Peptides against a protein of PDB entry 3PBP. Designs and how they scored, part 49

Target 1, 203 residues: chain A of PDB entry 3PBP
Amino acid sequence: LNEKDLNLILNKSLVMYESLDSTTDVIVKRNVIKQLQFVSKLHENWNSRFGKVDIQKEYRLAKVQGPFTINPFPGELYDYTATNIATILIDNGQNEIVCVSFDDGSLILLFKDLEMSMSWDVDNYVYNNSLVLIERVKLQREIKSLITLPEQLGKLYVISDNIIQQVNFMSWASTLSKCINESDLNPLAGLKFESKLEDIATI
Target 2, 203 residues: chain A of PDB entry 3PBP as posed
Amino acid sequence: LNEKDLNLILNKSLVMYESLDSTTDVIVKRNVIKQLQFVSKLHENWNSRFGKVDIQKEYRLAKVQGPFTINPFPGELYDYTATNIATILIDNGQNEIVCVSFDDGSLILLFKDLEMSMSWDVDNYVYNNSLVLIERVKLQREIKSLITLPEQLGKLYVISDNIIQQVNFMSWASTLSKSINESDLNPLAGLKFESKLEDIATI

## One batch from the design tools (peptide; aimed at target 1 D113 S183 L188 F193)

Design b2_p24_7_s3 (made by RFdiffusion4, then SolubleMPNN; from b2_p24_7, 13 letters changed)
Fold by OpenDDE base, seed 1:
Structure b2_p24_7_s3 (fold): chain B 203 residues (1-203), chain A 24 residues (1-24)
Amino acid sequence: as target 1 above (203 residues)
Amino acid sequence: DLEEIILKAVGKKADFNAKVKSLE
């Protein structure tokens, strides 16, 4: 964690706080407030002479993990279990796609429409996980692992029993990134959300 | 409609990012 990262977290926390309203879940409100308080305190103490900020065990950075809500959830997957999860960067501005694999060999590519709050209860994690379905890719293979490379934007490597495959979704993710960063949704009209699947190696 | 859902989601994120950026 550096100063830039801290500032970003603070700003995100502020925006999250400002988004709270009467319709917001009470638990979410509490977590957002706690996060803002913590980050603010951290920011105040960051430049202190002692340079040591004790992060209590109770405070953890939010990670993409279950439980989460997927909208819409593919009905065909109700009978299957998620096996792997990965996050893929699509630009240098922290926009990401979340991928979840299932034991039927399906991959779903998901978009995070909300910023997650930190969990402040180790024993009872509260997540603001809202994920939107973008694409389903049916591999019809047993997926062993999902691998991402930080230097390769919009690419996911899928390892199955005998093959490594690359899923490349920059065909639509580049447009998505642009829309987010420029606050212009027009380019999304008519966009085809279809990833390119390529065999990389047989194993 | 999936397209509408995606548009709404992207819009929310875009708005959020814009607000964050305004604080930088």
Scores: peptide ipSAE 0.533, ipTM 0.933, DockQ to the pose 0.846
OpenDDE base, seeds 2, 3, 4, 5: peptide ipSAE 0.529, 0.531, 0.533, 0.532; ipTM 0.933, 0.933, 0.933, 0.933

Design b2_p24_7_s4 (made by RFdiffusion4, then SolubleMPNN; from b2_p24_7, 11 letters changed)
Fold by OpenDDE base, seed 4:
Structure b2_p24_7_s4 (fold): chain B 203 residues (1-203), chain A 24 residues (1-24)
Amino acid sequence: as target 1 above (203 residues)
Amino acid sequence: SLEEIILEAVGKKADFMAKVKSLE
């Protein structure tokens, strides 16, 4: 975690805080406030006499890890079980795609439309746990692992029994990233959410 | 439609990030 990252977390926390109102759940409110307080303190002490603080553990809790809802949930997957989850960066601004695999060999690519907060008071606390379905990729294989490489944006490696496959969704993720970063949704019009699947290696 | 759902989701995130950026 560098200063830039910390600033980003702080700003996100501030925005989340500012979104709180009288209708916000008390637990959510408390959690967001605690996060802001914590991050603010870290920010104030950053590069100060107190030095750097390791907040990796807490930061990890802000990432998608479930439980979460998927909208819409593919009906065909109702009878199947999620097996793996991965988060794939699509840009350097920490926009991400969430991928969940199922035991039918399906991958669903998901977008989190709301920012999650770290858990402070409640174990496994989830705030803004909604994920939006973007694409379903049917691999028809037993998915053993999902691997991502930080240096490879918008790419997911799927390990099955006998093959490693790459799912590349930068065809649409780049546009998605642009839309988010530029606050312009126009490029999404007519965009096809179709990932490229490529065999990388036989195991 | 799925497209509409995605648009809405991206819009929400975009708005959020816009606010975040305004603090930078």
Scores: peptide ipSAE 0.558, ipTM 0.940, DockQ to the pose 0.942
OpenDDE base, seeds 1, 2, 3, 5: peptide ipSAE 0.558, 0.557, 0.556, 0.555; ipTM 0.940, 0.940, 0.940, 0.940

Design b2_p24_8 (made by RFdiffusion4)
Pose (drawn by RFdiffusion4):
Structure b2_p24_8 (pose): chain A 203 residues (1-203), chain P 24 residues (1-24)
Amino acid sequence: as target 2 above (203 residues)
Amino acid sequence: SEVLEMREKVGDYLRNLQNEKSNE
């Protein structure tokens, strides 16, 4: 955990602690407070020279959160099954797109709009487990796998049956991160959220 | 804080855009 990232989760934790009010669900309030306490403890034991911190076994037992809401979910896909999931970096600030494969050779590019709180005990904990559809890409080929190279932002390799295609969504993803970082929604108006599809090779 | 609020606004915007496309 480098200094930049350590401070990022600390500040996110502080923003949520302040975001607490009385209507806030008791279980959620508990987790937000626990998250702040935990992130604070990490900050106290963080070794700056190595950019690392030890984590006791107690804090590593966590229960799954979900299911995430995928909004708006495409109606056709109710007849199909999800195959793979990938994560693609948009910028240098941990902003990412979640990618999911389906039986129909389709791809949904998703964005997480709500900040999740950390949770350890709560069963079936859902809260800000929210994903939003940005785009859907039909390759009409059998998608065997998804691959990413850390060196290339906003690009995803999709291995179909005899093709390696590259879905390139920096056309809109670059603007998306700018508005996230500049707190200005206007540049999104009129942007067509269409990814450049490109055949890389025959396999 | 503003970044997280902006992300929520981006999410609302995208939902509205996808719903409009579905209605067409």

Design b2_p24_8_s2 (made by RFdiffusion4, then SolubleMPNN; from b2_p24_8, 16 letters changed)
Fold by OpenDDE base, seed 1:
Structure b2_p24_8_s2 (fold): chain B 203 residues (1-203), chain A 24 residues (1-24)
Amino acid sequence: as target 1 above (203 residues)
Amino acid sequence: KEKLETKKKIGEFLVKKQLEEEKK
């Protein structure tokens, strides 16, 4: 992420914020506001002489809320606790991936195989709790927050104590999206479900 | 309806893939 990209994100976040009205879903409204606040703070810190990002508790977007089922559930995670949950858009057609973080520093990327509607908040998971494991990413960090930006498809921002990292899974999510939209599973054959991890900023 | 069936099949595919990976 460079300054130009950050500015673009900020602008898009502002546009989203400005689009909010009294008819906007409360969950969407809340998430957009939080995203704007977060991006604004990132922008401020980026322009600062110190190049550090200060993450406040108010920027936390996603919290774990159940019940949900994961199939298969990684056996190694049975002894660990879920800490955060987020939903990431992978296209403009309402397809999404769910991410859950655990206190061992793992992220699991999940597919909603019974998806009924777009979810912006964990509250919507009450309606559809069927989740299928796609990938496990081991960060080996204490994950404080998960952040998603609707304008950034297939990207998840992971905030730990000292770093912000980006998980980019468009390498496989684009194919997955295509499979869903075209009702064709053939492109999944041989597909590697491996996300790219990149350090974005130090806190 | 078709999209939902596709999602279900994708889910089944992914589960199978994970089970195969666990065997390696």
Scores: peptide ipSAE 0.626, ipTM 0.930, DockQ to the pose 0.377
OpenDDE base, seeds 2, 3, 4, 5: peptide ipSAE 0.599, 0.602, 0.620, 0.592; ipTM 0.936, 0.935, 0.928, 0.936

Design b2_p24_8_s3 (made by RFdiffusion4, then SolubleMPNN; from b2_p24_8, 20 letters changed)
Fold by OpenDDE base, seed 2:
Structure b2_p24_8_s3 (fold): chain B 203 residues (1-203), chain A 24 residues (1-24)
Amino acid sequence: as target 1 above (203 residues)
Amino acid sequence: MDILKTKQEIGKFLIERRLKEEAE
């Protein structure tokens, strides 16, 4: 990922965000907002590293209140390009995990530790300025798309050139959901944050 | 404890965990 490519992705994300209206599907809204947040953070990190000017910082902050953070940012993925983003529900209370894929074949699973409500035009949006790294999954293949099914909690489908794989993180997400809902963090102690990867179908 | 505060505390926990893993 170079500066030019990052700026292009940022611009696209901004355009997509501006296109959101009352007719936009809720899932689409979530993805666009999260994409914008992620790319904005990448742009900030890039500028900080190289002393560049953030040409659209004020614009982004006017639309979505910053600053945006991914903590810790996966340094090993800094030079790779984000390819897809998805949001996966982990319970019926609308707790969710954010997933981002990269062109090295990695997936990162992210937790929203900050959540804010925002009204945009006639629609209400929920957004966060902070994402926390939970797990990195290395698939070592080109990821074409990410698919989620609303009836399947804690499951992500990854489509590559020749295979569809399922990432199932309910082994830890069920505990995480319980911790959130019960306001008790004790069950997190000793919890293994390792998702199950399974081949679903060959293409 | 409210949901917002709980999520913030979970975030702190996860960050600390990751930092420990990187130090090992």
Scores: peptide ipSAE 0.609, ipTM 0.921, DockQ to the pose 0.443
OpenDDE base, seeds 1, 3, 4, 5: peptide ipSAE 0.608, 0.592, 0.605, 0.606; ipTM 0.921, 0.927, 0.922, 0.922

Design b2_p24_8_s4 (made by RFdiffusion4, then SolubleMPNN; from b2_p24_8, 18 letters changed)
Fold by OpenDDE base, seed 2:
Structure b2_p24_8_s4 (fold): chain B 203 residues (1-203), chain A 24 residues (1-24)
Amino acid sequence: as target 1 above (203 residues)
Amino acid sequence: MKKLETKRKIGEFLIERRIKEEEE
């Protein structure tokens, strides 16, 4: 995810929020609000690090195409500020997992479940704005950075003040990749979404 | 099944799983 991707997600969330009315289902309302809160925190963090982005301009240029699938973020995420984001490939077919870290030392692994064609800027960028929680990993430390290596599928390196840790999610990501590529959901039944955390080096 | 539809259904599966985990 880059700044534009984050802005797109935020704009989508804003559009969805603005669409809420008295007739909207309570569950839908809750999910939209929660999503908006989540992406707003991400955006706040991004702006603090990389400069303020004017969301209003991009919002005006946004052309939403297709139905919105609401994928709620868990409520526990709202109390924290997002600190880092990374995308990790899980196969050679460009399937990927999105990882977001928080200031409480949590890491979430997210699945991009929608590939919608949406234009949010003058260049007609197409982005996926749907993210679904797969796993939350509590590292209980301040996460300074997230690193990925292109040659290492399904691996994320988490850098803290004194340690580098590897998060390896190939235990489930290989199955997930297979499900996507073969268009078969059967292997998901009984699959445990638990990543392996390993200390790699002391800094 | 199309790849996009598969991804959507995976998302639905993951959401349902999370809901169940929160209810336990």
Scores: peptide ipSAE 0.590, ipTM 0.913, DockQ to the pose 0.492
OpenDDE base, seeds 1, 3, 4, 5: peptide ipSAE 0.586, 0.581, 0.587, 0.580; ipTM 0.913, 0.919, 0.912, 0.917

## One batch from the design tools (peptide; aimed at target 1 D113 L188)

Design b2_p25_3 (made by RFdiffusion4)
Pose (drawn by RFdiffusion4):
Structure b2_p25_3 (pose): chain A 203 residues (1-203), chain P 25 residues (1-25)
Amino acid sequence: as target 2 above (203 residues)
Amino acid sequence: TEEEEERLEAINEAVKNKIDFTKKL
C-alpha cells in the first residue's frame, strides 16, 4: 500500500463518516464506523519505507456483499448466462470498468457509481452495491475468455473461437475519468459510448 | 430508442453520483 493509495482510502473513509446522518441504517452506520476505525489503524501501522502494512487474521474474515444491481440490465440477457468478468483501468486513480461476458457472445461494460463500505459480519449485506451499464458489445462469437494487459488502459482482449479481438473504449473512457476528476459532467453530453472493436489475430 | 434513452439517463445519474462523491475528496 503506497502513500498515495493509503491516503485515498483514508479520505474516502472520512467522506463517508461525515456522510452519516440519523436516517442512515444502523447496520450501515456500524460498518462505516468500523471502516474508519480500521483504515485509521492501518494508517498507524503503515511502514512507509516498504509501503506495506500487516493485517491481523481478525480483519481478513469478511462476508460477501451482493448481488450488485446492474442498471439498466439488458432484457435479452435474461435468456443467457454470464461467462467471465474482467476489470479494466481507465486512468491512474483506480478508476475502472467492470466487464462481463455472456452466452450470446455479448459484453456489458459497467461502471460503479456508489462508494461501497467495508463489511465483515453482515449477511446478505447490500449497500451501494451498484453498477451502471455504459455500453453493450455483441461480438456474436463464442467468447472463451477475457484478458487485460496492465500496460494499456481502457483496452480489453476478447478471445473468441478463432479470433483475438481488442475492444478499445478509451474513446469515451478518457473523457469519463476527466469529468470524474474534474467534477464536470458537461463533457459527457453528446459523447457516443461506442468502443472501437478490432481484430488482432486469428488463433 | 426507449432503451437507449434509459441507458443515457442512468449514465448521467451515475456519473453525477460519482462526481458528487469525488468532489468531497

Design b2_p25_3_s1 (made by RFdiffusion4, then SolubleMPNN; from b2_p25_3, 14 letters changed)
Fold by OpenDDE base, seed 4:
Structure b2_p25_3_s1 (fold): chain B 203 residues (1-203), chain A 25 residues (1-25)
Amino acid sequence: as target 1 above (203 residues)
Amino acid sequence: SKEKEELEKAVKEGVGKKIEFNSKL
C-alpha cells in the first residue's frame, strides 16, 4: 500500500461508515465499523497528520459476526460439518480470530479478509464477511465445545469427551496483532502459522 | 500451580456451555 491507496481506502471506509443508519443491518454495521477502525489505524500510522476517526464506543466492541465466506476453504472439509464457532481476542485493540470446529476434529483459524475489505465498493457491498484461512489444527477427536476466557488472549479451550485441550496461537497472533496495529505487514513474511496444543485436564 | 488449578476449574465450569452458531458460515 502506498499513501494514495491508503487515502482512497480510508475515504471509501468513511463513506461506508457515514452511510450507516438505524435501518442498516447489524452485521453490515459491524463489518463497516471494523473496516473503518482498521483503515483508520493504518492511516494514522502511515500519516500522523490525520486524526483518529472517532467511532462510537458501542461499535468498537462489536464482535466478528456472520454470515461468513471462507477463502480459501479447505477442500478436505467439504465433506464435514461445522460444529462450533468461537471468536478469540488476540489483543486489547479488539482484533479477533474466528475459530470454527468441524466434526472431523479439525479447527480452522480465520481472520478477516483484508484484501476483500480494501476492495469494498459502497455500491457493491456484499452482505457477507470474507474470512481468510490462517491455520487448520487437526485434533483427531470429537469436539463438543469451544471455550474462550476473556483474560486469556489467543487461547482457545477445546472440550472433547475425556479431555480439555488448549490451543495457543499467540506464537503468530502476537505478530499479526503487531502488524495490524503498526500498519506493517512485513513481519508476517516467513511467519509460521503453527499453534501449540496442550492437554489441560482430563474429564 | 494455583493459577493452573483456577484455570482448570474455570474451563471445567464451562464444559456444559455449548457455543451455538450465531452466524451463517
Scores: peptide ipSAE 0.026, ipTM 0.465, DockQ to the pose 0.020
OpenDDE base, seeds 1, 2, 3, 5: peptide ipSAE 0.000, 0.026, 0.020, 0.012; ipTM 0.328, 0.483, 0.409, 0.440

Design b2_p25_3_s2 (made by RFdiffusion4, then SolubleMPNN; from b2_p25_3, 14 letters changed)
Fold by OpenDDE base, seed 2:
Structure b2_p25_3_s2 (fold): chain B 203 residues (1-203), chain A 25 residues (1-25)
Amino acid sequence: as target 1 above (203 residues)
Amino acid sequence: SSEEEKLRKAVEEGVGKKIEFNSKL
């Protein structure tokens, strides 16, 4: 892909989004939104590559099991190993963020892409294990565990040797949820995909 | 707090050992 191709894809994704109406199937609506998000992130992260994370079935992801294809994948993480995975609900509609930690202390926050990448056939949407990169959080510490509390939407607890930190991504996840549910991407314009990190406890 | 206790339990389960910590919660 070159920049010209990427722009073309972005434009096509926008056209698809604009084609959504009240008669459009809900799955199609969601997939078009996700596709647009994917392409937008691809455009933003033009120099990024695609990577795959092998996730064991035991992690009991709500809707998706490994392996995952992460798009785009941060190139700097190719040399690092995924250490933990967690899924965090962002709404009552079962939208979830997938979080993967790496041994460099990075967290990546991912959202499911239910559309086959680069499919423009409305009737040919396929559920897959593709994930779109939303945010990378650099903690620069050894991550021992990822904890979620079912009653706390959009919150992840990161356990290190000496500290428990909360990652709160509801600042953007609430908007994302709204966009998905309402099939309206307008609220994403100018949205900052930056989670709040806070120290919760010392160990 | 109730939240602290829930967190503590979750942490203990996640780490696989009993942990004592000072919480800001």
Scores: peptide ipSAE 0.331, ipTM 0.841, DockQ to the pose 0.017
OpenDDE base, seeds 1, 3, 4, 5: peptide ipSAE 0.023, 0.026, 0.022, 0.028; ipTM 0.499, 0.568, 0.452, 0.451; seed 1 fails the geometry check

Design b2_p25_3_s3 (made by RFdiffusion4, then SolubleMPNN; from b2_p25_3, 14 letters changed)
Fold by OpenDDE base, seed 3:
Structure b2_p25_3_s3 (fold): chain B 203 residues (1-203), chain A 25 residues (1-25)
Amino acid sequence: as target 1 above (203 residues)
Amino acid sequence: MEEQKKLEEAVKKGVQKKIDFNSKL
């Protein structure tokens, strides 16, 4: 973490706090407030201790957020189990796609439309883990692992029993990135969310 | 056709939420 990254995390936590209203669930309010308190304290200590921050034991007990909510969830996948997850950068500005594999050999490509928060008090806390379904890729094989290369934007490598395949989604992800970065939705009109699948190697 | 349109609308709404969030940073 550098000062710039910490300031960004603080600003994100502030925006999340400011989004709270009278209709927000009490558990959600509590978790967002605790996150803001943690990040604020981290920021204060960063400035005072030349970048050495002792994280209190209580904050080390904070849990990763519960399972993601996918919208819409493909009805065909209700009977299948998620096997792998990967995050793929689509630009240098921190825009990313989440990929989840299933035991039917499906891949789903997902967009994070909300900023996530950690769980602080409640087991299986679920808030701001909404994921928008973009594309389903059917491989019809057992997926053993998902690999990403940081230098390769919008590319996912899928390892199955005897084959490595590349999923390349830059055909639509470049436009998606542009829309976010330029604050313009117009380029999404008529965009086809179709990834390119290519065999890279047989094992 | 209808399912694809629903997916496109969901993506547009998601991107708009992200843009709105980023505008507050």
Scores: peptide ipSAE 0.534, ipTM 0.915, DockQ to the pose 0.732
OpenDDE base, seeds 1, 2, 4, 5: peptide ipSAE 0.525, 0.524, 0.520, 0.523; ipTM 0.913, 0.914, 0.913, 0.913

Design b2_p25_3_s4 (made by RFdiffusion4, then SolubleMPNN; from b2_p25_3, 14 letters changed)
Fold by OpenDDE base, seed 1:
Structure b2_p25_3_s4 (fold): chain B 203 residues (1-203), chain A 25 residues (1-25)
Amino acid sequence: as target 1 above (203 residues)
Amino acid sequence: MEEEEKQRKAVLEGFGKKIEFNSKL
């Protein structure tokens, strides 16, 4: 975490706060306000020289949200169980793909379309937990683990019983990154969300 | 075809939401 990252977190928290209105659920309001208060204090207490912050004990109880909603959820996967999750960077910014594996050997590649707050106020807080389905990759293997390498953008390594496979989605993720960063959806027209699958090694 | 179209729509809408949020930063 650096000053730039902290500023971005603050700005995101501000935008979330500014999105609140009279129709917003009271639980959501309270949670977003608490996050903004925390991030603001974090920013105020940031020591840029040492990259350290003094955090009050009361704010240490925040949790990550879950579960997520997937839109659209593949009907075929309703009867299957999620087995692994990974997050893959697609650029040097903040754009990421979430990958979830299932026990049928499917991978779903997902995008977070909404900014999520931490859970500060209530147990089982759920708001803006949306994930958009981009692609389903059917491996038809028992997936043991998902591995990502930070230096390898848009690549996921899938380990099964006897093989390591690479899923490379930079064919579409580069365009996605560009669209998000430039605030222009036009390059998505006609774009196919088809990843490349390659066998890397036999185990 | 219908499922693919629904997926495509969801993708575009989702990316649109992200862009909208980012525009406010």
Scores: peptide ipSAE 0.380, ipTM 0.871, DockQ to the pose 0.888
OpenDDE base, seeds 2, 3, 4, 5: peptide ipSAE 0.380, 0.380, 0.379, 0.379; ipTM 0.870, 0.870, 0.870, 0.870

Design b2_p25_4 (made by RFdiffusion4)
Pose (drawn by RFdiffusion4):
Structure b2_p25_4 (pose): chain A 203 residues (1-203), chain P 25 residues (1-25)
Amino acid sequence: as target 2 above (203 residues)
Amino acid sequence: PTESVEPADLDVIKNAVENKINNNK
């Protein structure tokens, strides 16, 4: 955990602690407070020279959160099954797109709009487990796998049956991160959220 | 195979991005 990232989760934790009011669900309040306490303890034991911190076994037992809401979910896909999931970096600030494969050779590019809180005990804990659909890509080929190269932002390799295609969504993803970082929604108006598809090779 | 790209509703995207900005503040 480098210094930049350590401070990022600390500040996110502080923003949520302040975001607490009385209507806030008791279980959620507990987790937000626990998150702040935990992230603070990490900050106290962080070894700056190695950029690392030890984590006791107690804090590593966590229960799953979900299911995430996928909004708006495409109606056709109720007849199909999800195949793969991938994470693609948009910028240098941990902003990412979640990609999901389906039986129909389709791809949904998703964005997480709500900040999750950390949770350890709570069963079936859902809260800000929210994803939003940005685009859908139908390759009409059997998608056998998804691959990413850390060196290339906003690009995803999709291995179909005899093709390796590259879905390139930096056309809109670059603007998306700018508005997130500049807190200005206007550049999103009129942007067509269409990714450049490209055949890389025959396999 | 014919390929296609289907953008989502712009208002939904803007709202999602607004939520992300608010969470960062």

Design b2_p25_4_s1 (made by RFdiffusion4, then SolubleMPNN; from b2_p25_4, 12 letters changed)
Fold by OpenDDE base, seed 1:
Structure b2_p25_4_s1 (fold): chain B 203 residues (1-203), chain A 25 residues (1-25)
Amino acid sequence: as target 1 above (203 residues)
Amino acid sequence: PEKSVIPADEKKVIEAVGNKINSRK
């Protein structure tokens, strides 16, 4: 996830939020609000670390079709704040996993299914989930930093408290990569999306 | 190490991967 993607997610979330009215389904409304809050918190953290992101001030309203930014939104994280973001390569540079950390010590692993775009045609707005939740890992630690190494596929290093931990999700990411590259979904059937956590060092 | 894992909705993940595959065609 880069600055452009974050801005796009935020803009989409804002458009969706502004489209809410009295006729909107309660579940949809709740999910949109949750997504907006999540993205806003993420954006605040991004701005604090990387400078102010330019957000488009003017956009067209879109019809509410349901949540499309992150699906499903982790309900337990509704009141928590995103702290870090990282992108982890799972193959030779074509496929990646997005990881977001929260101040409760949670990590969410996300899959980007489609390129994000802003639709200016209100009548032809296509419902599309930009990020799909694969796994939530609860570390119950204060996460200070997320580190990735390009030569280490499917591995995320988490710096928290006095330890460095490795999150290894190649157990499922290798299959995921294969499925994408070979255009075959069959290997995903029955696949467990459970990462391995290992203590690497004490600091 | 202490952790808890909440798995994804498998159907949603499969759908997402399918969408990704189709987007490349």
Scores: peptide ipSAE 0.541, ipTM 0.891, DockQ to the pose 0.427
OpenDDE base, seeds 2, 3, 4, 5: peptide ipSAE 0.536, 0.537, 0.536, 0.529; ipTM 0.889, 0.889, 0.887, 0.885

Design b2_p25_4_s2 (made by RFdiffusion4, then SolubleMPNN; from b2_p25_4, 13 letters changed)
Fold by OpenDDE base, seed 4:
Structure b2_p25_4_s2 (fold): chain B 203 residues (1-203), chain A 25 residues (1-25)
Amino acid sequence: as target 1 above (203 residues)
Amino acid sequence: AHMSVEPADEENVIKAVGNKIESRK
């Protein structure tokens, strides 16, 4: 995820929020609000760390496609703030995992099941973004930064105050990559989405 | 343990991968 992607998600969330009315299903309404809250927190953090991110303030009415960009979103994390975001390549192609950290020490590993897009047409506003939860990793640490190395597929380095930890998710990501690349879902059956955690160094 | 892993439901992931595959066609 990059700045552009974040803006897309935020804009989508805002559009969805603005589409809420008295006829909106209660569950959908709640979920849209929660989605917006989450993205707003992420955006706030982004602005604090990387400078101001300009978002488009122009909105068009669009059909609500779903309540969440991240699905499912852990309910517990609604009360926490996103602290970091990283994208980790899982193969030499275009398959990647998105990781978001939270101030409770959680990491969520997310899969982009759809290509993010936003287009403005004269007649239509089209947006598409979707992230699917694959795994939540609870580190119970204050996460200072997330580091990825392009040459190290499926590995995320988490830096906290006193330790660097490696999250290695190639145990499942290799299969995931294969499934995508081969257009075959069969290898996913019975797959456990459990990453390996390793302490790399004390700092 | 000070660390825990909570995997998502495989069905959701399968659906997601399916969506990805279809999106690339």
Scores: peptide ipSAE 0.579, ipTM 0.916, DockQ to the pose 0.507
OpenDDE base, seeds 1, 2, 3, 5: peptide ipSAE 0.574, 0.578, 0.577, 0.576; ipTM 0.915, 0.916, 0.917, 0.916

